# Ledger of designs, part 23: peptides against a protein of PDB entry 4Y8H

Target 1, 222 residues: chain A of PDB entry 4Y8H
Amino acid sequence: TTIVGVKFNNGVVIAADTRSTQGPIVADKNCAKLHRISPKIWCAGAGTAADTEAVTQLIGSNIELHSLYTSREPRVVSALQMLKQHLFKYQGHIGAYLIVAGVDPTGSHLFSIHAHGSTDVGYYLSLGSGSLAAMAVLESHWKQDLTKEEAIKLASDAIQAGIWNDLGSGSNVDVCVMEIGKDAEYLRNYLTPNVREEKQKSYKFPRGTTAVLKESIVNICD

## One batch from the design tools (peptide; aimed at target 1 T48)

Design b2_p20_6_s1 (made by RFdiffusion4, then SolubleMPNN; from b2_p20_6, 11 letters changed)
Fold by OpenDDE base, seed 2:
Order: sequence, then C-alpha cells, then structure tokens
Structure b2_p20_6_s1 (fold): chain B 222 residues (1-222), chain A 20 residues (1-20)
Amino acid sequence: as target 1 above (222 residues)
Amino acid sequence: MTPAEVARRSHAAMLAAAAA
C-alpha cells in the first residue's frame, strides 16, 4: 500500500493506490483505500484491510452521534482522538495505519495514526510499504502554498512512485480533495496507468495445429 | 478468515524494513 496526504493553500488532498494483497497474491486489483469518516473528513488506510474499514466505520458512526449531541460540525481532531484511543486500547492488534484529513470550522487538517495509537502532524505525509517511494517524491517537490491542482498532482505522483517501485502497491490512483467551503471531491480511479492492452494473440488455435500422429479404433463390443 | 479479512495493504513490510 501507498497512501499520502498533502495540504494546500485552501484545503487538503489524500490519495491511495488500489492494490490489495494476500502474501504474494494480488487479492484485488482495484480496492478502495479512501474511507469517509464524515462528509468533510476522510482517511486513507494501510495495514489489514478489514481493520482499516471497520475502525473507520465505527469512528464515523460515533462522530455522527457526537456531532448531533454537540450540535456542531465534526472536527478532524475529534476523529483523530477517537481513532487513537480505540487503537491504543487494542495495543496494535487492530492493524490500522491511517492518514486522516479534512476540513472543519477550524480550518484544514492532516494527521497520521499508527496501529499502537501514536499520531503525527504534517503538511505532507506518507504511510504503507510504498511510503518511502512516495516520500522521495514529496521531499523533492513539496513547497509551501501549493494550489489545489499542484497538490493533486504531487499526491498522485507520490502514489505512482509507490505503484512502480513497491510490490505491495499497484494498479490505480484514488484521490479525495477536501477544500474549505466546498463539498469533498472523491475521485475514484483518478489515474488508471495499468490498463491491460488488447491481447495480441488468442489461445484458440486453428484446427490441425496439433497433428494427430496415430489413431487406433478398438471395438469394445464383440 | 475470509479473503477480505486476510487481505493486507502491505504496511507490515515497511515496518519490518524500518525496524530492520
């Protein structure tokens, strides 16, 4: 997996690859790694696929209840705190590694969470087996005051570095853009750089391609 | 475990490489 987050001047972008693996096997070529916690708070998940999905759904439900109870829009720091406390309770046994991002009444936010419940903050972040490949791109091309378009490009280039160089990453790039004052823009399969070309040959060979070298007819009935 | 439960998005490979 390669997941990234990038802050820009008016919001935050997260992106992910779409490969799921079971050891050496590609289990899914086009899995979704971006999860909605709330309308304006999304996360990218690495680690165990079931754990990332289940924990983000659980916290998403609790964030909705908390929003109703407080009569306030959900905050990214509230989602962060609920996720980290839940993960810490399970001492890393819930194999969820998350980049959490969003916009709320306090602005745009970008955080990471590890399975043991530690959290980081940054203007750009990467996680997963492809995170070093992604970080090489981020460190080379990140600047302050990125535009939306520059941040989408940087995030997608960083995911592509994981797709090309990490065995655990592959197929497509998914993107989610969260801009202040707008709805979240989920761009499923924003890039599809691994579309298989048309098969040049068929396994249907002409009749007679395999020669009959000998025929023997045996009567089984007298 | 279903195939979906065993499906991993290879973060463990990097943690092993970083610990290494």
Scores: peptide ipSAE 0.025, ipTM 0.506, DockQ to the pose 0.099
OpenDDE base, seeds 1, 3, 4, 5: peptide ipSAE 0.020, 0.022, 0.007, 0.023; ipTM 0.450, 0.460, 0.301, 0.476

Design b2_p20_6_s2 (made by RFdiffusion4, then SolubleMPNN; from b2_p20_6, 8 letters changed)
Fold by OpenDDE base, seed 5:
Structure b2_p20_6_s2 (fold): chain B 222 residues (1-222), chain A 20 residues (1-20)
Amino acid sequence: as target 1 above (222 residues)
Amino acid sequence: MSPREIAERSHAAMRERAAA
């Protein structure tokens, strides 16, 4: 997995690759690793896919209840704290590594969470097996005061570094853009750089390629 | 494969890749 987050002038972008793996096996070529916690708070998940999905849905439900109870829009720091406390309680046995990002009435936010419940803050972050490949791109091209378009480009280039260089990453780039004062823009398959070409040859031989030497019809109903 | 075996293989593959 390669997941990234990048802050820009008026918001935050997160991006992910779309490969799921089971050891050496590609389990899914086009899985979704971007999860909605609330309308304006999204996360990218690395780790155990079931744990990332389940924990983000659990916190998403509790954030909705909290929002209704407080009569306030959900805050990224509330989601961060709830995720952190939940993961810490399970001592890293829930294999969720998350980049949590969003916009709320306090501004734009970008955080990471490790499975043992540690949290980081940054203007750019990467997690997963492709995180070093992504970070090499981020460290080379990140600057202050990124535009929306520059941040999407940087995030997508960082995911592509994981797609090309990490065995755990592959297929497509998914993007979610959270801009202040706008709805979240979920760009499923924003880039599809690994569309397989049509196979030039078929292993479908014509009937009769292998000669039938003997045929026997046995009636199994008396 | 049970959900547990899928999770354990996902964890083992991640731990092996985090340790490699």
Scores: peptide ipSAE 0.022, ipTM 0.444, DockQ to the pose 0.053
OpenDDE base, seeds 1, 2, 3, 4: peptide ipSAE 0.052, 0.049, 0.047, 0.070; ipTM 0.484, 0.479, 0.472, 0.505; seeds 1, 2, 3, 4 fail the geometry check

Design b2_p20_6_s3 (made by RFdiffusion4, then SolubleMPNN; from b2_p20_6, 9 letters changed)
Fold by OpenDDE base, seed 4:
Structure b2_p20_6_s3 (fold): chain B 222 residues (1-222), chain A 20 residues (1-20)
Amino acid sequence: as target 1 above (222 residues)
Amino acid sequence: MSPREIAERSHAAMLARAAA
């Protein structure tokens, strides 16, 4: 997995690759790794896919209840706190590594969470097996005061670095843009750089192409 | 469960850990 988050002048973008793996097997070529916690708070997940989905759904539900109870829009720091406390309780046994981002009445936020419940903050972040490939791009091209378009490009380029250089990453780029004063924009398959071209050869042969050289029927019933 | 079934379940469980 390669997941990234990038802050820009008026919001935050997160992005992910779309490969799921089971050891050496590509389990899914186009899985979704971007999860909605609330309308304006999204998460990118690395680690165990089931754990990332389940924990984000659980916290999403609790954030909705908390929002209703407090009569306030959900805050990214509330989601962060709930996630980290939950993950810490399970001492890293919930294999969720998350980039949590969003916009709320206090502004735009970008955080990361590790499975043991540690949290980081930054203007740009990467996690997953492709994180170093992504970080090489981020460190090379990140600047302050990014525009939305520059941040989407930077995030997408960082995910592509994972796609090309990390065995655990591949296929497509998903993006979610959270801009202050706007609805979240979820861009499923924002880039599809791995569309397979038509095969130059067909290996469909007519029935009977492989000749039966010998047949023997043995009765095994007495 | 035979040792083989345990190993196959462990391997299948290890394979069934879809790592994102």
Scores: peptide ipSAE 0.064, ipTM 0.469, DockQ to the pose 0.028; fails the geometry check
OpenDDE base, seeds 1, 2, 3, 5: peptide ipSAE 0.046, 0.058, 0.051, 0.063; ipTM 0.463, 0.473, 0.458, 0.462; seeds 1, 2, 3, 5 fail the geometry check

Design b2_p20_6_s4 (made by RFdiffusion4, then SolubleMPNN; from b2_p20_6, 10 letters changed)
Fold by OpenDDE base, seed 3:
Structure b2_p20_6_s4 (fold): chain B 222 residues (1-222), chain A 20 residues (1-20)
Amino acid sequence: as target 1 above (222 residues)
Amino acid sequence: MSPREIAERSAAAMAARAAA
């Protein structure tokens, strides 16, 4: 997995690859690793796919209830706190490594969470097996005051670095853009650089390509 | 998803960006 988050001048972008793996096996070529916690708070997940999905759904449900109870739009820091407390309670046994990002009435936010419940903050972040490949791109090309378009490009280039260089990453780039004052833009399959080409040849030969040398019909039932 | 469905979803995502 390669997941990234990048802050820009008016919001935050998260991106992910779309490969799911089971050891050396590609289990899914086009899985979704971007999860909605709330309309304007999204999460990218690395680690155990079931845990990343389940924990984000659980916190998403609790964030909705909390929003209704408080009569307030959900805050990214509230989602962060709920996620970290949940993960910490399970001492890293829930294999969720998350980049949590969003916009709320306090601004745009980008955080990471590790399975043991530690949290980081940054202007750009990467997690997963492709995180070093992604970070090499981020460290080389990140600047302050990125535009939306520059941040989408940087995030997608960082995911592509994972796709090309990490065995655990592959297929497509998914993007979610969360801009202040706008709805979240979920860009499923933003880039599809690995579309399978048509096979040049078929193994379906014309009838008669191999001659029938002998035929025998035997009744096995008396 | 077929390669065609993936391409159509990508095209739809690109078209949604061109319309925004």
Scores: peptide ipSAE 0.023, ipTM 0.401, DockQ to the pose 0.019
OpenDDE base, seeds 1, 2, 4, 5: peptide ipSAE 0.026, 0.021, 0.014, 0.018; ipTM 0.367, 0.430, 0.330, 0.410; seed 1 fails the geometry check

Design b2_p20_7 (made by RFdiffusion4)
Pose (drawn by RFdiffusion4):
Structure b2_p20_7 (pose): chain A 222 residues (1-222), chain P 20 residues (1-20)
Amino acid sequence: as target 1 above (222 residues)
Amino acid sequence: SNETLTESLEASREALLESR
């Protein structure tokens, strides 16, 4: 996995590749690694796939209940605190590595969470096996006072460095933009640079090619 | 069925932690 977060003028953008691996095998060519904790707080996850989805949904659920109880829009630091205290309690056994970003009444925020529970603050961040390829791009091209378009290009360029140079990353680029005073825009498959080429031949078989021993109608009714 | 699913999930978690 390669995942990134980049701050800009009036908000924050996060991005991720879409490859899932089981050893050297690509288990999923197009999984979403960008998760909604609340409408304007999004999360990018790397590490154990089920852990990142489960821990994100659990905190997302508790944030919703907390938002209803307090009659307030949720804050990113609450998701940060809840996630880090949960991951710390599990001593690193829940393998979630997260970049948490969003906008709230306090402003725009960008954080990262390691599985043992430590958190970091920054204007640009990268996690996952492709994090060094992405950080090399971020360290080369990031500057203070990025526009929204510059931040989106820098984030996807960082993801692309992971896609092309890291065997743990591939396929597509997902992006989510959280700008102050506006709805968060989730850009699923923002870039699709790895479209499979047309196959040389159709392998559709002549009907009857497969030998059959029996047939029967299956009762799915009541 | 729920008990068998829970046991399978616990066993998968243990195998994952051992593999690390």

Design b2_p20_7_s2 (made by RFdiffusion4, then SolubleMPNN; from b2_p20_7, 14 letters changed)
Fold by OpenDDE base, seed 3:
Structure b2_p20_7_s2 (fold): chain B 222 residues (1-222), chain A 20 residues (1-20)
Amino acid sequence: as target 1 above (222 residues)
Amino acid sequence: DAAAALAAELAARLARLASR
């Protein structure tokens, strides 16, 4: 897995690859690793796919209840705190490594969470087996005051570095853009750089290619 | 009352979450 987050001047972008693996096997070529916690708070997940999905759904439900109870828009720091406390309670046995990002009434936010419940902050972050490949791109090309378009490009280039160089990463780039004052823009398969070419030959032969050498009709019941 | 409507909505959401 390669997941990234990049802050820009008016928001935050997260991106992910779309390969799921089971050891050396590609289980899914086009899985979704971007999860909605709330309308304007999204996360990217690495580690155990079931754990990343289940924990984000659980916290998403609790964030919705909290938002209703407080009569306030959900805050990224509230989602961060709920995720952190939940993961820490399970001492890393829930294999969720998350980049959590969003916009709220306090601004744009980008965080990471490890399975043991530690959290980091940054203007750019990467996690997963492709994180070093992604970070090489981020460290080379990140600057302050990125535009939305520059941040989407940087995030997608960082995911592509994972796709090309990490065995655990592959296929497509998914993107989610969270800009202040706008709805979240989820771009499923924003890039599809690994479309399989048409097969040069088919194993479908014309009917009659195999000759019938003998036919016999046997009555099985009298 | 706005508080009763919110309580009813929260209860309905909790019931839906518990049924999942």
Scores: peptide ipSAE 0.006, ipTM 0.225, DockQ to the pose 0.000
OpenDDE base, seeds 1, 2, 4, 5: peptide ipSAE 0.061, 0.096, 0.085, 0.090; ipTM 0.444, 0.492, 0.476, 0.490; seeds 1, 2, 4, 5 fail the geometry check

Design b2_p20_8 (made by RFdiffusion4)
Pose (drawn by RFdiffusion4):
Structure b2_p20_8 (pose): chain A 222 residues (1-222), chain P 20 residues (1-20)
Amino acid sequence: as target 1 above (222 residues)
Amino acid sequence: SAADEARANLHQELAEARAS
């Protein structure tokens, strides 16, 4: 996995590749690594796939209840605190590596969370196996006072460095933009640079090619 | 293993949160 977060003028953007691996095999060519914790707090996850999805939904659920109880829009630091204390309690056995970003009444925020529970603050961040390829791009091209468009280009360029140079990353680029005073825009498959070429031949078989021993109608009714 | 127990607890906590 390659995932990134980049701050800009009036908010924050996060991005991720879309490859899932089981050993050297690509298990999923187009999985979403960008998760909604709340409408304006999004999370990119790397590590154990089920852990990132489960820990993100659990905290997302508790944030919703907390938002209703307090009659307030949720803050990113609450998601950060809840996620880090939950991951710390599990001593690194819940393998979730997260970049948490969003906007709230306090402003725009960008954080990273490692599985043992430590958290970091920054204007640009990268996690996952492709993090060094992405960080090399971020360290080369990031500057203070990025526009929204520059931040989106820098984030997807960082993801692309992971896609091309890291065997743990591939396929597409997902992006989510959280800008102050506006709805968060989730850009699923923002870039699709790895479209499979047309196959040389159709392998559709002549009907009857497969030998059959029996048939029967299955009762799915009551 | 410890990781399996941690994940089982995580799934239980998520189910309880959804039931609430």

Design b2_p20_8_s1 (made by RFdiffusion4, then SolubleMPNN; from b2_p20_8, 10 letters changed)
Fold by OpenDDE base, seed 3:
Structure b2_p20_8_s1 (fold): chain B 222 residues (1-222), chain A 20 residues (1-20)
Amino acid sequence: as target 1 above (222 residues)
Amino acid sequence: SPEEEARAALLAELEKALAA
């Protein structure tokens, strides 16, 4: 797995590879690792896919209820706190680490949560088995005041580095863009280095997400 | 560095938000 987050001038981007492995076997070439907590708060999950999905759904439900009760847009830090508390409570039972990102009335945010409950914050983050390769790209090319397009490219390049250098990472690149004042943009299969005609799963995107399926076939021939 | 200062500021904001 390779997951990354990159802040840009007006928001945050997260990206992930789509490979799922079971031991030495590629079990799924198009596993979704980006999960919606709320319309403008998303996370990238690594570890056990089932655990990450279950946790994010639970927190998503709680955030929705909280938002309805308070009549306020949910805050990323609230989602972070809930996730952190949940992961800490079930320490040792949930093998998940997350990048949590989004936009809220306080701005754009990018955090990470480790399975033991520790949190980190940054302008760019990478996690997973391909995180070292991804981080090398991020550290080399990240700069202040990135544009949306530059951040998407940087995140995608970082994921690709993970794909090329890690057997546990591969297939396609998914991207989610959360820009202040805009709907979140989920770019499923933003990059498809290995064009297998995969059946597009119709994701019903909730209100506030723009389903932009951009299929870009990048032929990575070295 | 400006980056370290920016990171420190983000951490401080996070800590404040988590304490509330």
Scores: peptide ipSAE 0.065, ipTM 0.710, DockQ to the pose 0.025
OpenDDE base, seeds 1, 2, 4, 5: peptide ipSAE 0.038, 0.052, 0.029, 0.041; ipTM 0.684, 0.701, 0.669, 0.665

Design b2_p20_8_s2 (made by RFdiffusion4, then SolubleMPNN; from b2_p20_8, 8 letters changed)
Fold by OpenDDE base, seed 5:
Structure b2_p20_8_s2 (fold): chain B 222 residues (1-222), chain A 20 residues (1-20)
Amino acid sequence: as target 1 above (222 residues)
Amino acid sequence: SAADAARAALLEELQKALAL
């Protein structure tokens, strides 16, 4: 997995790859790792997909109830606190680690939560097995006062670095943009770099090539 | 660095927000 977050001048963007693995097997080439907590608060999940989904749904439901009761837009810090407390309570028995981002009446926010409940904050963050490759891109190209378009590009480039350099990351790039004063923009499969156009290369075997009678392609992801 | 100072400021803001 490669997940990233990038703050820009008027909001925050998160992005993720779409590879899901079960041991050495690619189980899904188009797994969704971006999850909605509330309309304007999203997270990118890494670790066990089932754990990330379950945790984000629980917190999302609680935030919705609080928002309805208070007649206030939910705050990113409230989501962060609830997630942190939940993950800390289980002391790593939950294999979820998250980038949490969003916009609220106090502005734009970008946080990370580790499996043991520690939190971090930054203008850019990366997590997952591809995080080092992603961070190399972020550190090299991040600047202050990014535009929305620059932030989307930077986040996407960082995810692609993970896809190309990490065996646990792959396939497509999903993006979610949360801009102040706008609806969240979820861009599923924003980039599809590994969509091999089935070049129907008619493999005209040259005369004299032994016919391969059976080819079993086992997708062994190392 | 300016980036380190900015991060420190964000951490302080986060700590204040979590204490609320």
Scores: peptide ipSAE 0.020, ipTM 0.587, DockQ to the pose 0.024
OpenDDE base, seeds 1, 2, 3, 4: peptide ipSAE 0.185, 0.239, 0.238, 0.254; ipTM 0.548, 0.575, 0.576, 0.587; seeds 1, 2, 3, 4 fail the geometry check

Design b2_p20_8_s3 (made by RFdiffusion4, then SolubleMPNN; from b2_p20_8, 9 letters changed)
Fold by OpenDDE base, seed 2:
Structure b2_p20_8_s3 (fold): chain B 222 residues (1-222), chain A 20 residues (1-20)
Amino acid sequence: as target 1 above (222 residues)
Amino acid sequence: SKAEEARKELLEELEEALAK
């Protein structure tokens, strides 16, 4: 898994790959890892997909109830606090880590949460097995005052770096853009990169050997 | 370094928000 978040001048972008793996097997090539907590608060989940979906649905329901009760738009920090408390309470049972992002009346926000409930904040974040490759891209190309388009590109490039460098990441790139004063824009399969197969290296073989003409990796989907 | 300085400011804001 590779998930990232990037703040821009008027909002925040989150992105994720779509590969789901079970050991050495790709179980799903188009797994959705971006989840809606509220209309303007989204998260990217990693770890156990079922756990991330369950926790985000629970918090989403609670946030909705709270919003109805207070007649106020939900705050990202409120979602963060609820998620943090939940993950901390069930740290031994839920193997989830999240990037939480959104816009609210106080502005745009980007946070991360670990399974044990610790939180972090930044202008850019990456988590997952491909996070190191993603972070290399983010650190190299992030600048202050990014435009929406630059942030989308940066986030998607970071995810692609994860896809290219991590067996646990791959397939497509999903993006969610949360801009102040606008509806959230969920871009399912924003990119469908064809990973270029590396050209077969030509090897010289001793006389009497047969060259392997083609090697293929077969992904088994459930 | 610039990102880290900016992160520090965001962290302070977060801490203030969580303290409420």
Scores: peptide ipSAE 0.154, ipTM 0.775, DockQ to the pose 0.024
OpenDDE base, seeds 1, 3, 4, 5: peptide ipSAE 0.149, 0.131, 0.106, 0.130; ipTM 0.770, 0.769, 0.744, 0.764

Design b2_p20_8_s4 (made by RFdiffusion4, then SolubleMPNN; from b2_p20_8, 7 letters changed)
Fold by OpenDDE base, seed 5:
Structure b2_p20_8_s4 (fold): chain B 222 residues (1-222), chain A 20 residues (1-20)
Amino acid sequence: as target 1 above (222 residues)
Amino acid sequence: SAREEARARLLEELAEAQAL
């Protein structure tokens, strides 16, 4: 997995790859790793997909109830605090690593949270097995006062670096844009860089080429 | 395992939250 978040002048962007793996097997080529906590608060999840989905849905339900009772738009820091408390309660046994981002009446926010409940804050963040490749792009190209378009490009380029350099990452790029004063824009399959053009069904091998009968990609990361 | 127990508790808490 490669997940990233990037702050821009008027909001925040999160992005993720779409590869799901079960040990050495690619289980899904188009897994959704961006989760809605509330209309304007989204997260990207790395680690155990079922754990990331369950914890984000739990916090989403609690935030919705809180919003209804208070008649207030939910705050990103409230979602972060609730996630932190739950993950700490589970003592790292819930395999959820999250980038939490959104907009609220106090502005735009970008945080990360680890499975044991530690949190970080930044203008750009990356998590997952492809995080180092993504961070190399972010550190090289991030600047203050990014536009929305520059931030989307930077986030997408960082995810693509993970896709190309990390065996745990692959397929498509999903993006969610949260701009102040606007609705969240969820861009499912914003990029599809690995859509193999239909391989010409007829591979003419030169005379003397041994045909590869089966290719199995085994992730050797036990 | 402690992990399985934690996951079971999380799913139970989620089910409770959704029943509300």
Scores: peptide ipSAE 0.256, ipTM 0.817, DockQ to the pose 0.822
OpenDDE base, seeds 1, 2, 3, 4: peptide ipSAE 0.167, 0.121, 0.191, 0.011; ipTM 0.773, 0.730, 0.788, 0.364

## One batch from the design tools (peptide; aimed at target 1 C31 S129 G168)

Design b2_p21_1 (made by RFdiffusion4)
Pose (drawn by RFdiffusion4):
Structure b2_p21_1 (pose): chain A 222 residues (1-222), chain P 21 residues (1-21)
Amino acid sequence: as target 1 above (222 residues)
Amino acid sequence: SDLTTVEDEEHYLELLQEKME
């Protein structure tokens, strides 16, 4: 996995590749690593796939209940606190590595969370097996006072460095933009630079090629 | 299915470190 977060003028953008691996095998060519904790707080996850999805939904659920109880829009630091205290309690056995970002009444925020529970603050961040390829790009091209478009290009360029140079990353680039005073825009498959080429031949078989021993109608009704 | 694990991430990170040396 390669995931990034980049702050800009009036908000924050996060991005992720879309490859899932089971050992050297690509288990999923197009999984979403960008998760909605609340409408304007999004999370990019790397590590154990089920852990990142489960921990993100659990905190997302409690944030919703908390938002309803307090009659207030949720804050990123609340998602940060709840996630880090939950992951710390589990001593690193829940393998979730997260970049948490969003906008709230306090402003725009960008954080990272490691599985043992430590958190970091920054204007640009990267996690996952492709994090070094992405960080090399971020350290080369990031500057203070990025526009929204520059931040989106820098984030996807960082993800692309992970796609091309890291065997743990591939396929597509997902992006989510959280700008102050506006709805968060989730850009699923923002870039698709790895389209499979047309196959040389159709392997559709002549009908009857497979030997059959029996047939029967299956009752799915009542 | 989304089947990535921490061990996978660590393994591929090591390969990337080696390549970047």

Design b2_p21_1_s1 (made by RFdiffusion4, then SolubleMPNN; from b2_p21_1, 9 letters changed)
Fold by OpenDDE base, seed 2:
Structure b2_p21_1_s1 (fold): chain B 222 residues (1-222), chain A 21 residues (1-21)
Amino acid sequence: as target 1 above (222 residues)
Amino acid sequence: PDLTTVEDQRRYREELLEKLK
């Protein structure tokens, strides 16, 4: 997995790859790793897919109830606190690593949460097995006062670095843009760099060649 | 959307970008 978050001048963007793995096996080529906590607060999840989904759904439900009770838009810091407390309670047994981002009446926010409940703050963040490759791109190209378009490009380039350099990352790039004063924009499959066109059905082979009728790529991890 | 071709992918990205304006 490669997940990233990038703040820009008027909001925050998160992005993720779409590869799901079970050990050395690609289980899903188009897994959704971006989760909605509230309309304007989203998470990118790394670690155990089931755990990331379950925790974000739980917190999303509680945030919704809290928002209804207070008649206020939910705050990112409230979601962060609830997530942190939940993960800490389970002492890392929940394999959820999250980038939490959103917009609220106090502005735009970007946080990360580790499985044991530790939190970090930054203008750009990366998590997952591809995080180092992503961070190399972020560190090289991040600047102050990014535009929305520059932030989307930077986030997507960082995810692509993970896709190209990390075996645990692959396939497509999903993006979610949370801009102040606007609805969140979930851009499913914003990039699909690995989609192959159907091969032409007829090839002329040189004399003495044997046609390969089927190719299966099995990732043999030693 | 069907994103099988490079052109389909390009068009889809353009549509997504237009939604962001």
Scores: peptide ipSAE 0.018, ipTM 0.505, DockQ to the pose 0.024
OpenDDE base, seeds 1, 3, 4, 5: peptide ipSAE 0.006, 0.005, 0.000, 0.008; ipTM 0.245, 0.235, 0.216, 0.258

Design b2_p21_1_s2 (made by RFdiffusion4, then SolubleMPNN; from b2_p21_1, 10 letters changed)
Fold by OpenDDE base, seed 1:
Structure b2_p21_1_s2 (fold): chain B 222 residues (1-222), chain A 21 residues (1-21)
Amino acid sequence: as target 1 above (222 residues)
Amino acid sequence: PDLTTTEDELRYRKELLEKLA
């Protein structure tokens, strides 16, 4: 897995690859690793897929109820605290590693949470097996006051670095953009770098014809 | 994390492995 978050001048972008693996086996080529907690608060998940989904759904439900009772838009820090407390309670038995991002009345936010409930804050973050490859791109190209478009590109480039360099990452790039004053924009399969170009050539050969694709004659003159 | 105990080390290693999954 490769997941990233990038803050920009008016919001935050998160992105993820779509490969799911079980050991050396690709279980799913188009796994959704971006999860909605609330309309303007999203998570990217690494670790155990079932745990990341379950914890984000639980906190999402609780945040929705809290928002309803208070008549206030949910805060990213509230979601962060609830996630942190939940993960801490289970002392790493829930294998969820999350990048939590969103916009609220206090601004744009980007956090990470580890399985034991530890948290980090930054302008750019990466998690997962492809994290190092992604971070190399982020550290090289991140700058202050990124535009929305620059942040989307940077996040996508970081995910692609994970896809190309990490066996646990692959297939497509999903993106979610959360800009202040706007609805969240979930871009499923924003990039599909591994989509095999439609084989232009029909490999239907008549029965009995084996096409010789390459012939190499090596003269062994010893 | 404070890795002063064997239990803490094991937890850290587990977390690291899960992070990479």
Scores: peptide ipSAE 0.000, ipTM 0.264, DockQ to the pose 0.050
OpenDDE base, seeds 2, 3, 4, 5: peptide ipSAE 0.000, 0.000, 0.000, 0.000; ipTM 0.213, 0.240, 0.262, 0.276

